Peptides against a protein of PDB entry 2YKT. Designs and how they scored, part 72

Target 1, 231 residues: chain A of PDB entry 2YKT
Amino acid sequence: SRSEEMHRLTENVYKTIMEQFNPSLRNFIAMGKNYEKALAGVTYAAKGYFDALVKMGELASESQGSKELGDVLFQMAEVHRQIQNQLEEMLKSFHNELLTQLEQKVELDSRYLSAALKKYQTEQRSKGDALDKCQAELKKLRKKSQGSKNPQKYSDKELQYIDAISNKQGELENYVSDGYKTALTEERRRFCFLVEKQCAVAKNSAAYHSKGKELLAQKLPLWQQACADPS

## One batch from the design tools (peptide)

Design b1_p30_1_s3 (made by RFdiffusion4, then SolubleMPNN; from b1_p30_1, 21 letters changed)
Fold by OpenDDE base, seed 2:
Structure b1_p30_1_s3 (fold): chain B 231 residues (1-231), chain A 30 residues (1-30)
Amino acid sequence: as target 1 above (231 residues)
Amino acid sequence: MKEEEEKLKKFKEELEKKLEEVKRILEEDE
């Protein structure tokens, strides 16, 4: 029946969230933590590299013929420091605004969804059982009427059961339909939350990349000319 | 899911080894 199909679809939505979406989200969070750790490692390695570059700048500043190149090397290191600071801000936001919040949500969600599904199933079964009972009673009444010498005696009661069945069928169909809409809304809400959090990350990432591009675009022409200019 | 968890574990282990190697190289150059 249409109601049975809709019921199966509703249960499948909840099961998909619990068995596919939430585990995948946990994996996404874990991959995010790994990515954060790798970027922290890059930050550490970059510091060592640019500290060594500063040392080369110091040596240039002490030279007789390359003094101005020392300033260029220092500027290169300083621009990197500024870019690094922006990266650290982005990473902080990535951790606090995305990973932590997603982790909190996914841990709470398992219990919530299990309870929601169980509640839906219990109420659906209750309505279904009530309908089945009315249908069974109507069937018994019809059998009794067919075996009777006075079938008209049961006509009013038959009409009452028919009306009750119709009402209960409509109620069950509406409940299952609403249940399906609710389940789809719950699924969509979770995807929307992920998208919104990822948009915040994208905004922070854009700021990082924009700042880096701006700083390098401003200074790079100057640095490229340093060796061509007479000392 | 169990397979994905194992893949994740291996990835984390490999990443940690790489990071430790980088730190070691930097410390040796200091």
Scores: peptide ipSAE 0.000, ipTM 0.214, DockQ to the pose 0.014; fails the geometry check
Fold by OpenDDE base, seed 1:
Structure b1_p30_1_s3 (fold): chain B 231 residues (1-231), chain A 30 residues (1-30)
Amino acid sequence: as target 1 above (231 residues)
Amino acid sequence: MKEEEEKLKKFKEELEKKLEEVKRILEEDE
């Protein structure tokens, strides 16, 4: 029946969230943590590199013929420091606004969805059982009427059962339909939340890249000309 | 019900398309 099909679809939505979406989201969070760790590693490695660059700048500053190049090397290191600070801010946002919030939600969600599905199933079954009972009673009544010398005696009661069946069927169909809409809304909300959080990360990432581009664009022409000027 | 299902389907499809676009952009820069 249409109601049975819709019921199966509803259950499948909940199952898809619980068995596919949530595990995938947990994996996404884990991969995000790995990515964060790797970026932290890059930050650390970069610090060592640019600290070494500063040392080269110090040597240049102590030289007789390359003193001005010391300032250039220091500026290069300083620009890197500023870019790195932007990266750290992005990483902080990535952790706090995306990973932590997703982790909190996915942990709570399993219990919530299980309860929601169970509630839906219980009520759906209750309505279905009530419908089946009415149908069974109508069938019994019809059998009794066929064996009776006065079938008209049962006509009013038959009509009452038909009406009751129709009403209960309509109620079941509406309930299952609403259940399906609710399930789809729950699924959509989860995807939307992920998208919104990822948009925040993307904005922060864009700010990081923009700042880096700006700083480098401002200084690079100066650095490129530093060796062309004879001391 | 069909409308909500369709909306969800379209939403997923749009996300998939965007992901593919990003992948293409990344491949072109490589």
Scores: peptide ipSAE 0.006, ipTM 0.331, DockQ to the pose 0.029; fails the geometry check
Fold by OpenDDE base, seed 5:
Structure b1_p30_1_s3 (fold): chain B 231 residues (1-231), chain A 30 residues (1-30)
Amino acid sequence: as target 1 above (231 residues)
Amino acid sequence: MKEEEEKLKKFKEELEKKLEEVKRILEEDE
C-alpha cells in the first residue's frame, strides 16, 4: 500500500542518517583534525625557517657594506610571520567553528535519532494495529451477518466500522506522510549545517589567502630593488 | 649550559624587539 511504502521510505531515511551520514561525518571530522595537525606542523616549520632568515638579517646589519639589506631581510621575515599568524587564526576558526561543533552534534545525534525513529515506529505500529483490529472486526461482523436470518440487525454496526476504518486509514496515511517529511527535514538540516559551517571555513580561508597576497604584492617590489640600489 | 641558554634567551629577546619594530613600520605604511 501507499502507506506501507511511505513507511519503508521513512525508516530508510533514518537508517541512512544513522548508518551512512553519521559515520561519514565522524570520518570527515577525523580527516579535518588530521589536516589541522598537518597545517600546524607547517606553521611550526615555517617559524624555524623565518627565524633563520632573521639571523641572516642580523649578520647583514652588522656588516660594513650590507647594513640596509638587514632591514630588508627583517621585513621579509616579518611579512611571512604575519601570514603565518593569519594561518593560525584560520586554524583556530577551523577548529572552533567547524570541528568542535560537528563533533558535539554527531555525538549527540545517535541517541536523538534512535529515539525519534523509535517514537515514529511505535506510533505508526499503534495506528496500524488499531486499523487492523477494526478491519478484523468488520470481517467478523460480516460473517455473522451472512449467517443471520436478520442481516439488517448488523447494518448500523457495519456502517460504524466502515467509517472507523476510513478514519483510521486516513490518520495512518497522514501520520506516515508527516513522518516522511520530518525525516527528510532532519536529513536536510544536517547537510545544511555542514554546508554552512564549511562556508565559514571557506570565508576564513579566503581572508588568509587575500591577506598573504596583499602583503607580498605590496612589499615585493621594494625588496627586488634593494640589491640594485647603490650602497 | 645555563650561560648558553641565557645568551640564547637574550638573543631571542633582541630579535623579537626588532621584529616588533618592523611590524610597526609595516603598519604605518598601510
Scores: peptide ipSAE 0.000, ipTM 0.175, DockQ to the pose 0.013
Fold by OpenDDE base, seed 3:
Structure b1_p30_1_s3 (fold): chain B 231 residues (1-231), chain A 30 residues (1-30)
Amino acid sequence: as target 1 above (231 residues)
Amino acid sequence: MKEEEEKLKKFKEELEKKLEEVKRILEEDE
C-alpha cells in the first residue's frame, strides 16, 4: 500500500542517517583531527626553518659588506611570522568551529535519532493496529449480518465502521507522510550544519591566504632589488 | 564497519608516533 511504502521510505531515511551519515561524519572528524595534527607538525618545522633564516640574517648584519641583506633576511622571517599567525587563527577555527562542534553533534545525535525513530514507529504501529482492528470488526459484523434474519439491524453499525476505517486510513497516511517529511528535514539539517561549519573554516582559510599574498606582494620587490643595489 | 574503525584507529596511532618522532628529531637538531 501507499502508506506502507512511505513508511518504509521514512525508516530508510533514519537508517541512512544512523548507519551511513553518522559513521561517515565520525570518520570525517577523525580525518580532520589527523590533518590538524599534520599541519601542526608542518608549522613546527616551518618555524625551525625560518629561525635558521634569522640566524643567516644575523651573520649578514655582522658582516661589513652585507649589512643591508641582514635586514632583508629579517624581514623575510618576520613576514613568515605574520603569515604563520594567520595560519594559527585558521587552525583554531578549524578545531573549535568545525571539529569540536561536529563531534558534539554526532555524539548527541545517536540517542536522539533512536528515540525519534522509535517514537515514529510506535505511533505508526498504533494507528495501523487501530485501523486493522476496525477492519476486522467490520468483517465480523458483515458475517453476522449475513447469517441474521434481520440484516437491517446492523446497517447503522456497519456505516459507523466504514466511516471509522476511512478516517483512520486518512490519519495513518497523513502521519506517515508527515513522518517522511520530518525525516528528510532531519537529514537536510545535518548536511546544512556540516556545510555551514565548513563555510566558517573556508572564510578563515581565505583570510590566511589573502594576508599572505598581500604581505609577500608588498615586500617581494624590495627583496628582489636588495642584491642589485649594493650599499 | 568495526574493522574499518579499528584500521582508522591504528593508522591514527601510527601517525601520531611518527609525528612525535619527527618533532624529537627536529628538537635534537636545534
Scores: peptide ipSAE 0.000, ipTM 0.218, DockQ to the pose 0.014

Design b1_p30_1_s4 (made by RFdiffusion4, then SolubleMPNN; from b1_p30_1, 23 letters changed)
Fold by OpenDDE base, seed 4:
Structure b1_p30_1_s4 (fold): chain B 231 residues (1-231), chain A 30 residues (1-30)
Amino acid sequence: as target 1 above (231 residues)
Amino acid sequence: FEEEDQKLEEELAELQKKEEEVKKVLEEME
């Protein structure tokens, strides 16, 4: 029946969220944590590299013929420091706005979805059983009517059961339809949440890249000219 | 009742189509 098919679809949506989406989301969070750790490692390694660059700048500043290049090297290191600070801000946002929030939601979601599915199944079954009972009673009544010398005696009661079946069938179909819409909405809400959080990450990432581009674009012409100017 | 049944069938068909579309998109992303 249509209601049975839609019921199966509804259950499949809940199962897909519970058995596919949520495990995949947990993996996504884990990969995100790994990515965060790697980027933190980059920041640490970069500090060592640019500290070494500062040392080269110090040596230039102590020289007789390359003093001005010392300032250039210091500026290069400072610009990098500012870029790394922006990266750290991006990572903070990545952790706090994406990973933490997803982790909190996915942990609670299993219990919520299980309860929601169970509630739906219980009510669906209750309505189905009530419909089946009315259909069975109508069938019994029709058998009695066919065997009776006075079938008109049962006509009013038959009509009542037909009406009751129609009403219960409509209620079941509506309930299952609403259940399916609800399930799809639950699924969509989860994807939308992921997209929204990833958009926040993208904005912060864009800010990091923009700041880096701005700082480098401002200074690079000066640095490129430094070796062309005699001491 | 017949009109309601027809509307329900149409709604089910639309919902099934949406589900299939989403499934296809997910499969394409894998």
Scores: peptide ipSAE 0.000, ipTM 0.280, DockQ to the pose 0.019
Fold by OpenDDE base, seed 1:
Structure b1_p30_1_s4 (fold): chain B 231 residues (1-231), chain A 30 residues (1-30)
Amino acid sequence: as target 1 above (231 residues)
Amino acid sequence: FEEEDQKLEEELAELQKKEEEVKKVLEEME
């Protein structure tokens, strides 16, 4: 029936969230932690590289013929330091605003969804059982009426059962329909939460990239000219 | 950098369009 199909769809939405979405989200969080760790590794390695560049700048500054290039090398290292600071800020936000919040959300969600699904199933079953009972009573009444010498005695009660069945059927259909809408809303809310958190990460990432682009664009012409302008 | 930025903007626009489509479907079901 339409109601049974809608019920199946509703249960499937909850099951999909619990069995597919939430595990995938946990994996996403784990991959995010791995990514954060890798970026921390990159930043550490980069520090070593640019510290070595500073050393080259010191040597240039101590030279007789390349003193001005020492300042250039120091500027390159300083720009890197500023870019690195922006990256670290982005990573902090990535951890605190995305990973931590998603982890908290997914942990609470398993219990919530299980309870929500059970509540829905219980009420759906209750309404279904009430409908079935009413249908069974109507069937009994009709059998009794057919065996009676005065079937008109049961006519009013038959009409009452018909009306009750119609009402209960409508209530069940509406409940299941609303349940499906609710389930879809719950699913959407979870995706929206992920999108919103990822937007915050994207904004911070954009700031990182913009700062790097700005600093490098400002200094690169100067650095490119440094060797052409000997002291 | 400009080409990469443009590509990202296009991808974001496409994602926003998909979101609006889903939103519309949900509203029609209400």
Scores: peptide ipSAE 0.000, ipTM 0.239, DockQ to the pose 0.290
Fold by OpenDDE base, seed 3:
Structure b1_p30_1_s4 (fold): chain B 231 residues (1-231), chain A 30 residues (1-30)
Amino acid sequence: as target 1 above (231 residues)
Amino acid sequence: FEEEDQKLEEELAELQKKEEEVKKVLEEME
């Protein structure tokens, strides 16, 4: 029936969130933490590299013929430091605005969804059972009426059961329909939250890339000319 | 965020209450 199909669809939405979305979100969070760790590792490794570059700049500054190149090397290291600081700020935002919040929500969500599904199932079953009971009683009444010498005495009661069945059927259909809409809304809300948090991360990432581009664009022409234009 | 989490917990509690109410009704019909 339409009601049964809608019921199955509703249950499937909840099951999809609990069994597919939430586990996938947990994996997403784990991969995010791994990515954060890797970027932090890059920061650490880069520090050693650019510290060594500073050392080369010091040697140039001590030389007779390459003094100006010392300043260039120092500037290169300093620009990198500024870019790296911006990356660290981006990582903080990545952690605090996305990973932590998603982790908190996914833990809470398991219990919430289980309760929501169970409530829906219980109410759906209750309405279904009530409908079935009325249908069964009508069937019994009709059987009794058919065997009676005076069937007319049951006519009013038969009408009452018919009306009750119609009303209960309508209530069940409406409940299941609303349940499906609610379930879809719950699913959409979760995806929207993910999208919104990822948008915030994207903005922070854009700021990082913009800062790096600006700093390098400002200095790179100067650095490229340094060897061609000795002091 | 904390307010959102609190709201979600309240919704959970409400759902659980309604679940129990429905369960009782079902048991009465059996």
Scores: peptide ipSAE 0.005, ipTM 0.356, DockQ to the pose 0.019
Fold by OpenDDE base, seed 2:
Structure b1_p30_1_s4 (fold): chain B 231 residues (1-231), chain A 30 residues (1-30)
Amino acid sequence: as target 1 above (231 residues)
Amino acid sequence: FEEEDQKLEEELAELQKKEEEVKKVLEEME
């Protein structure tokens, strides 16, 4: 039946969220944490490299003929520090706006979806059982009427059962239809939440890249000419 | 008595027809 098919579709949406989406989201969060850790490692390694560059700048500043190159090396290290600060801000956002919020949502979602599915199944079954009962009673009434010397005695009751069956069928179909729409809305809400959180990460990543590009574009011409203009 | 029985049979036939119609609608909705 159409109602049974739609019921199966509804259950499949909930199952897809619970068995496919949520496990995949947990994996996504885990991969995100690994990525965050790797980027933090890059930041740490970069600090050591540019601290060593500062040391080279100090030596240049102590020289008689290369003092200006000391300033260049310090500027290179400072620009890197500013770029790294932007990366750290991006990582904070990545952690707080994406990973933490997704982790909180996915942890709560398993119980929520299970309860929602159970509620839907219970009510769907209740309506189905009520319909089946009315159909069974109508069948019994007809058998009784066929065996009766006065069939007219049962005509009003027969009409009442027919009306009740029609109403219960319509109610079941509407309930299952609404259930399917609700399930699809639940699925969409989860994808939308993921997209929105990734948009926040993308904005912060753009800020990091923009700042780095700006700083390097401003200073690089100066640094490139430093050796051509001896002091 | 025969007229009353005939009227009852007609009413039953109409009710059965309505039921078949409802059943068809239900089957079409299946």
Scores: peptide ipSAE 0.011, ipTM 0.241, DockQ to the pose 0.006; fails the geometry check

Design b1_p30_2 (made by RFdiffusion4)
Fold by OpenDDE base, seed 2:
Structure b1_p30_2 (fold): chain B 231 residues (1-231), chain A 30 residues (1-30)
Amino acid sequence: as target 1 above (231 residues)
Amino acid sequence: SEELEEEEEKLEALQEELTELQEEIEELEE
């Protein structure tokens, strides 16, 4: 029946979230943590490199003929420090606004969805059983009426059962339909949450890239001219 | 139980038969 098909569709939505979406989201979070760790490693390695650059700048500052190049090397290291600070802020946002929040939600979601599905199944079965009972009673009544000398005596009761069956059928169909819409809304909400959190990460990433571009664009022409200027 | 449902159905059928017979008796007494 249409109601049975829609019921199966509803159950499949919940199963898809629990068996496919949530495990995939856990994997996504794990991959995000790996990515964060790698970027933190880059930041640490970069610090060592630019600390070494500062040492080269110190040596230039102590020289007679290259003093001005010492300042250039210090500026290069300082710009890098500012870029790395912006990266660290982006990583904090990535951790706190995306990974932590997704992790918290996915842990709670399994229990919530299981309970929601169970509630839906219980109520759907209850309505189905009530409908089946009314149909069975009507069938019994019709058998009784066929054996009776006065079948008209049962006509009012037959009409009442027919009306009850029609109403219960309608209620079941509406309940299953609403259940399907609710399930789809639950699925959409989870994807929307992921998209929204990724948008926040994207904004922070854009700020990191913008700051780096601005700092380098301002200083790079000066650094490029430094070796052309006589000491 | 299935047995209880069958007994209830038999009881209901008997009550209906009794009611029909009583109505027939009342019609014959008029």
Scores: peptide ipSAE 0.033, ipTM 0.540, DockQ to the pose 0.005; fails the geometry check
Fold by OpenDDE base, seed 4:
Structure b1_p30_2 (fold): chain B 231 residues (1-231), chain A 30 residues (1-30)
Amino acid sequence: as target 1 above (231 residues)
Amino acid sequence: SEELEEEEEKLEALQEELTELQEEIEELEE
């Protein structure tokens, strides 16, 4: 029946969230943590590299013929420091706004969805059983009517059962339909949350890249000219 | 559902036919 098919679809939505989406999301969070760790490692390694660059700048500043190049090297290191600061801010946002929030939600979600599915199944079964009972009673009544010399005696009761069956069938169909819509909404909400959090990460990442581009674009022409004009 | 309505209509038609047949039998037994 249409109601049975829709019931199966509803259950499948909940199962897909619990068995496919949530495990995949946990994996996504784990990969995100690994990515964060790697980026933190890059920041640390970069510090060592640019500290060494500063040392080269110090040597240039102590030279008789390359003093001006010392300032250039210091500026290069400083621009890098500013870029790395922006990266650190992006990483903090990545951790606090994406990973932590996803982790909190996915942990609670399994229990919530299990309870929601169970509630739906219980109510669906209850309505189905009530419908089946009315159908069985109508069948019994019809058997009695066929064996009776006065079938008209049962006509009113038959109509009452038909009406009751129709009403219960409608109720069941509506309940299952609403259940399916609710399940789809729950699924969509989870994807939307992920998309929204990724948008926040993308904005922060864009800010990092923009700042880096601006700083380098401003200074690079100056640095390129430093060797062309020996003092 | 349309299917339920169709089944109800079929059942009503069968009941009418059965009633007519029973009346014919009663008239023949008179």
Scores: peptide ipSAE 0.019, ipTM 0.485, DockQ to the pose 0.006
Fold by OpenDDE base, seed 1:
Structure b1_p30_2 (fold): chain B 231 residues (1-231), chain A 30 residues (1-30)
Amino acid sequence: as target 1 above (231 residues)
Amino acid sequence: SEELEEEEEKLEALQEELTELQEEIEELEE
């Protein structure tokens, strides 16, 4: 029936969130943590590289003919330091605003969804059972009427049961329909939360890239001319 | 309980039978 199909759809939405979405979200968080760790590793490795560059700058500064190139090399290392500082800020936001919040949500969500599904199932079953009872009573009444010498005495009761069945059927259908809408809303809310958090990450990432671009655009022309303009 | 439901059904059946018999008696007295 339409009601039964809608009921199955409703349950499937909750099950999909619990069995597919939430596990996938946990995996996403895990991959995010790995990505964060790798970026931290890049930062550390880059520090070693640019510290070595600073050493080359020191040697240039000690030379008789290449002193100005020492300053260039120092500037290169300093710009990198500023870029890395911006990256660290981005990573803090990535951790605190995305990963931590998603982790908190996903851990609490299983209990919430289980309770919501159970509540829906209980009420759906209650309404279904009430409908079935009325249908069974009507069937019994009809059997009695068929065996009676005066079947007309049951006509009013039969009409009452028919009306009750119709009303209960309508209530069940409406309840299941509303349940389905609610389930879809719950699913959408979770995806929206993910999208919103990812937007925040994207914004922070844009700031990181913008700062890097700005710093390099300012200095790179100067560095490119350093060898052409010997002191 | 299931037993109570069965007894209620029996009682209802007996009441119906009694009513039918009473109606038949009334028809015969007319």
Scores: peptide ipSAE 0.035, ipTM 0.542, DockQ to the pose 0.005
Fold by OpenDDE base, seed 5:
Structure b1_p30_2 (fold): chain B 231 residues (1-231), chain A 30 residues (1-30)
Amino acid sequence: as target 1 above (231 residues)
Amino acid sequence: SEELEEEEEKLEALQEELTELQEEIEELEE
């Protein structure tokens, strides 16, 4: 029946969220943590490299013929520091605004979805059983009427059961239909949340890249001419 | 519970048969 098909579809949506979406989201969070760790590692390694560059700048500043190049090397290290600070801000946002929030939601979601599915199944079954009962009673009544010498005696009761069956069938169909819409809404909400959080990450990432581009574009021409234009 | 429902249905069927027989008796007495 249409109701049975929609019921199966509804259950399948909940199962897809619990068995496919949530596990995949947990994996996504894990991969995000790995990515964060790798970027933190890059930041640490870069610090060592540019600290060593500062040391080269100090040596240049102590020289008689290359003193001005010391300032250039210091500027290079300072621009790097500013870029790394922006990266750290991006990573902080990545952790706090994406990973932590997704982790909190996905851990709670399994219990929520299980309860929601169980509630839906219980109510769907209750309505189905009530319909089946009325159908069974009508069948029994018709059997009695066929065996009776006065079948007209049962006509009013038969009409009552027919009306009850029609009403219960309509109620069941509506309930299952609403259940399906609710399930689809739950699924969409989860994808939308992921998209929204990724948009925040994208904005922060854009800010990091823009700051780096701006700083380097400003200073690079100056650095490129430093050896050709000794002061 | 199912056995009780079956017994109730049998009782109801017997009551209906009794009512029909009583109506037939009344028609024969008229």
Scores: peptide ipSAE 0.034, ipTM 0.533, DockQ to the pose 0.004

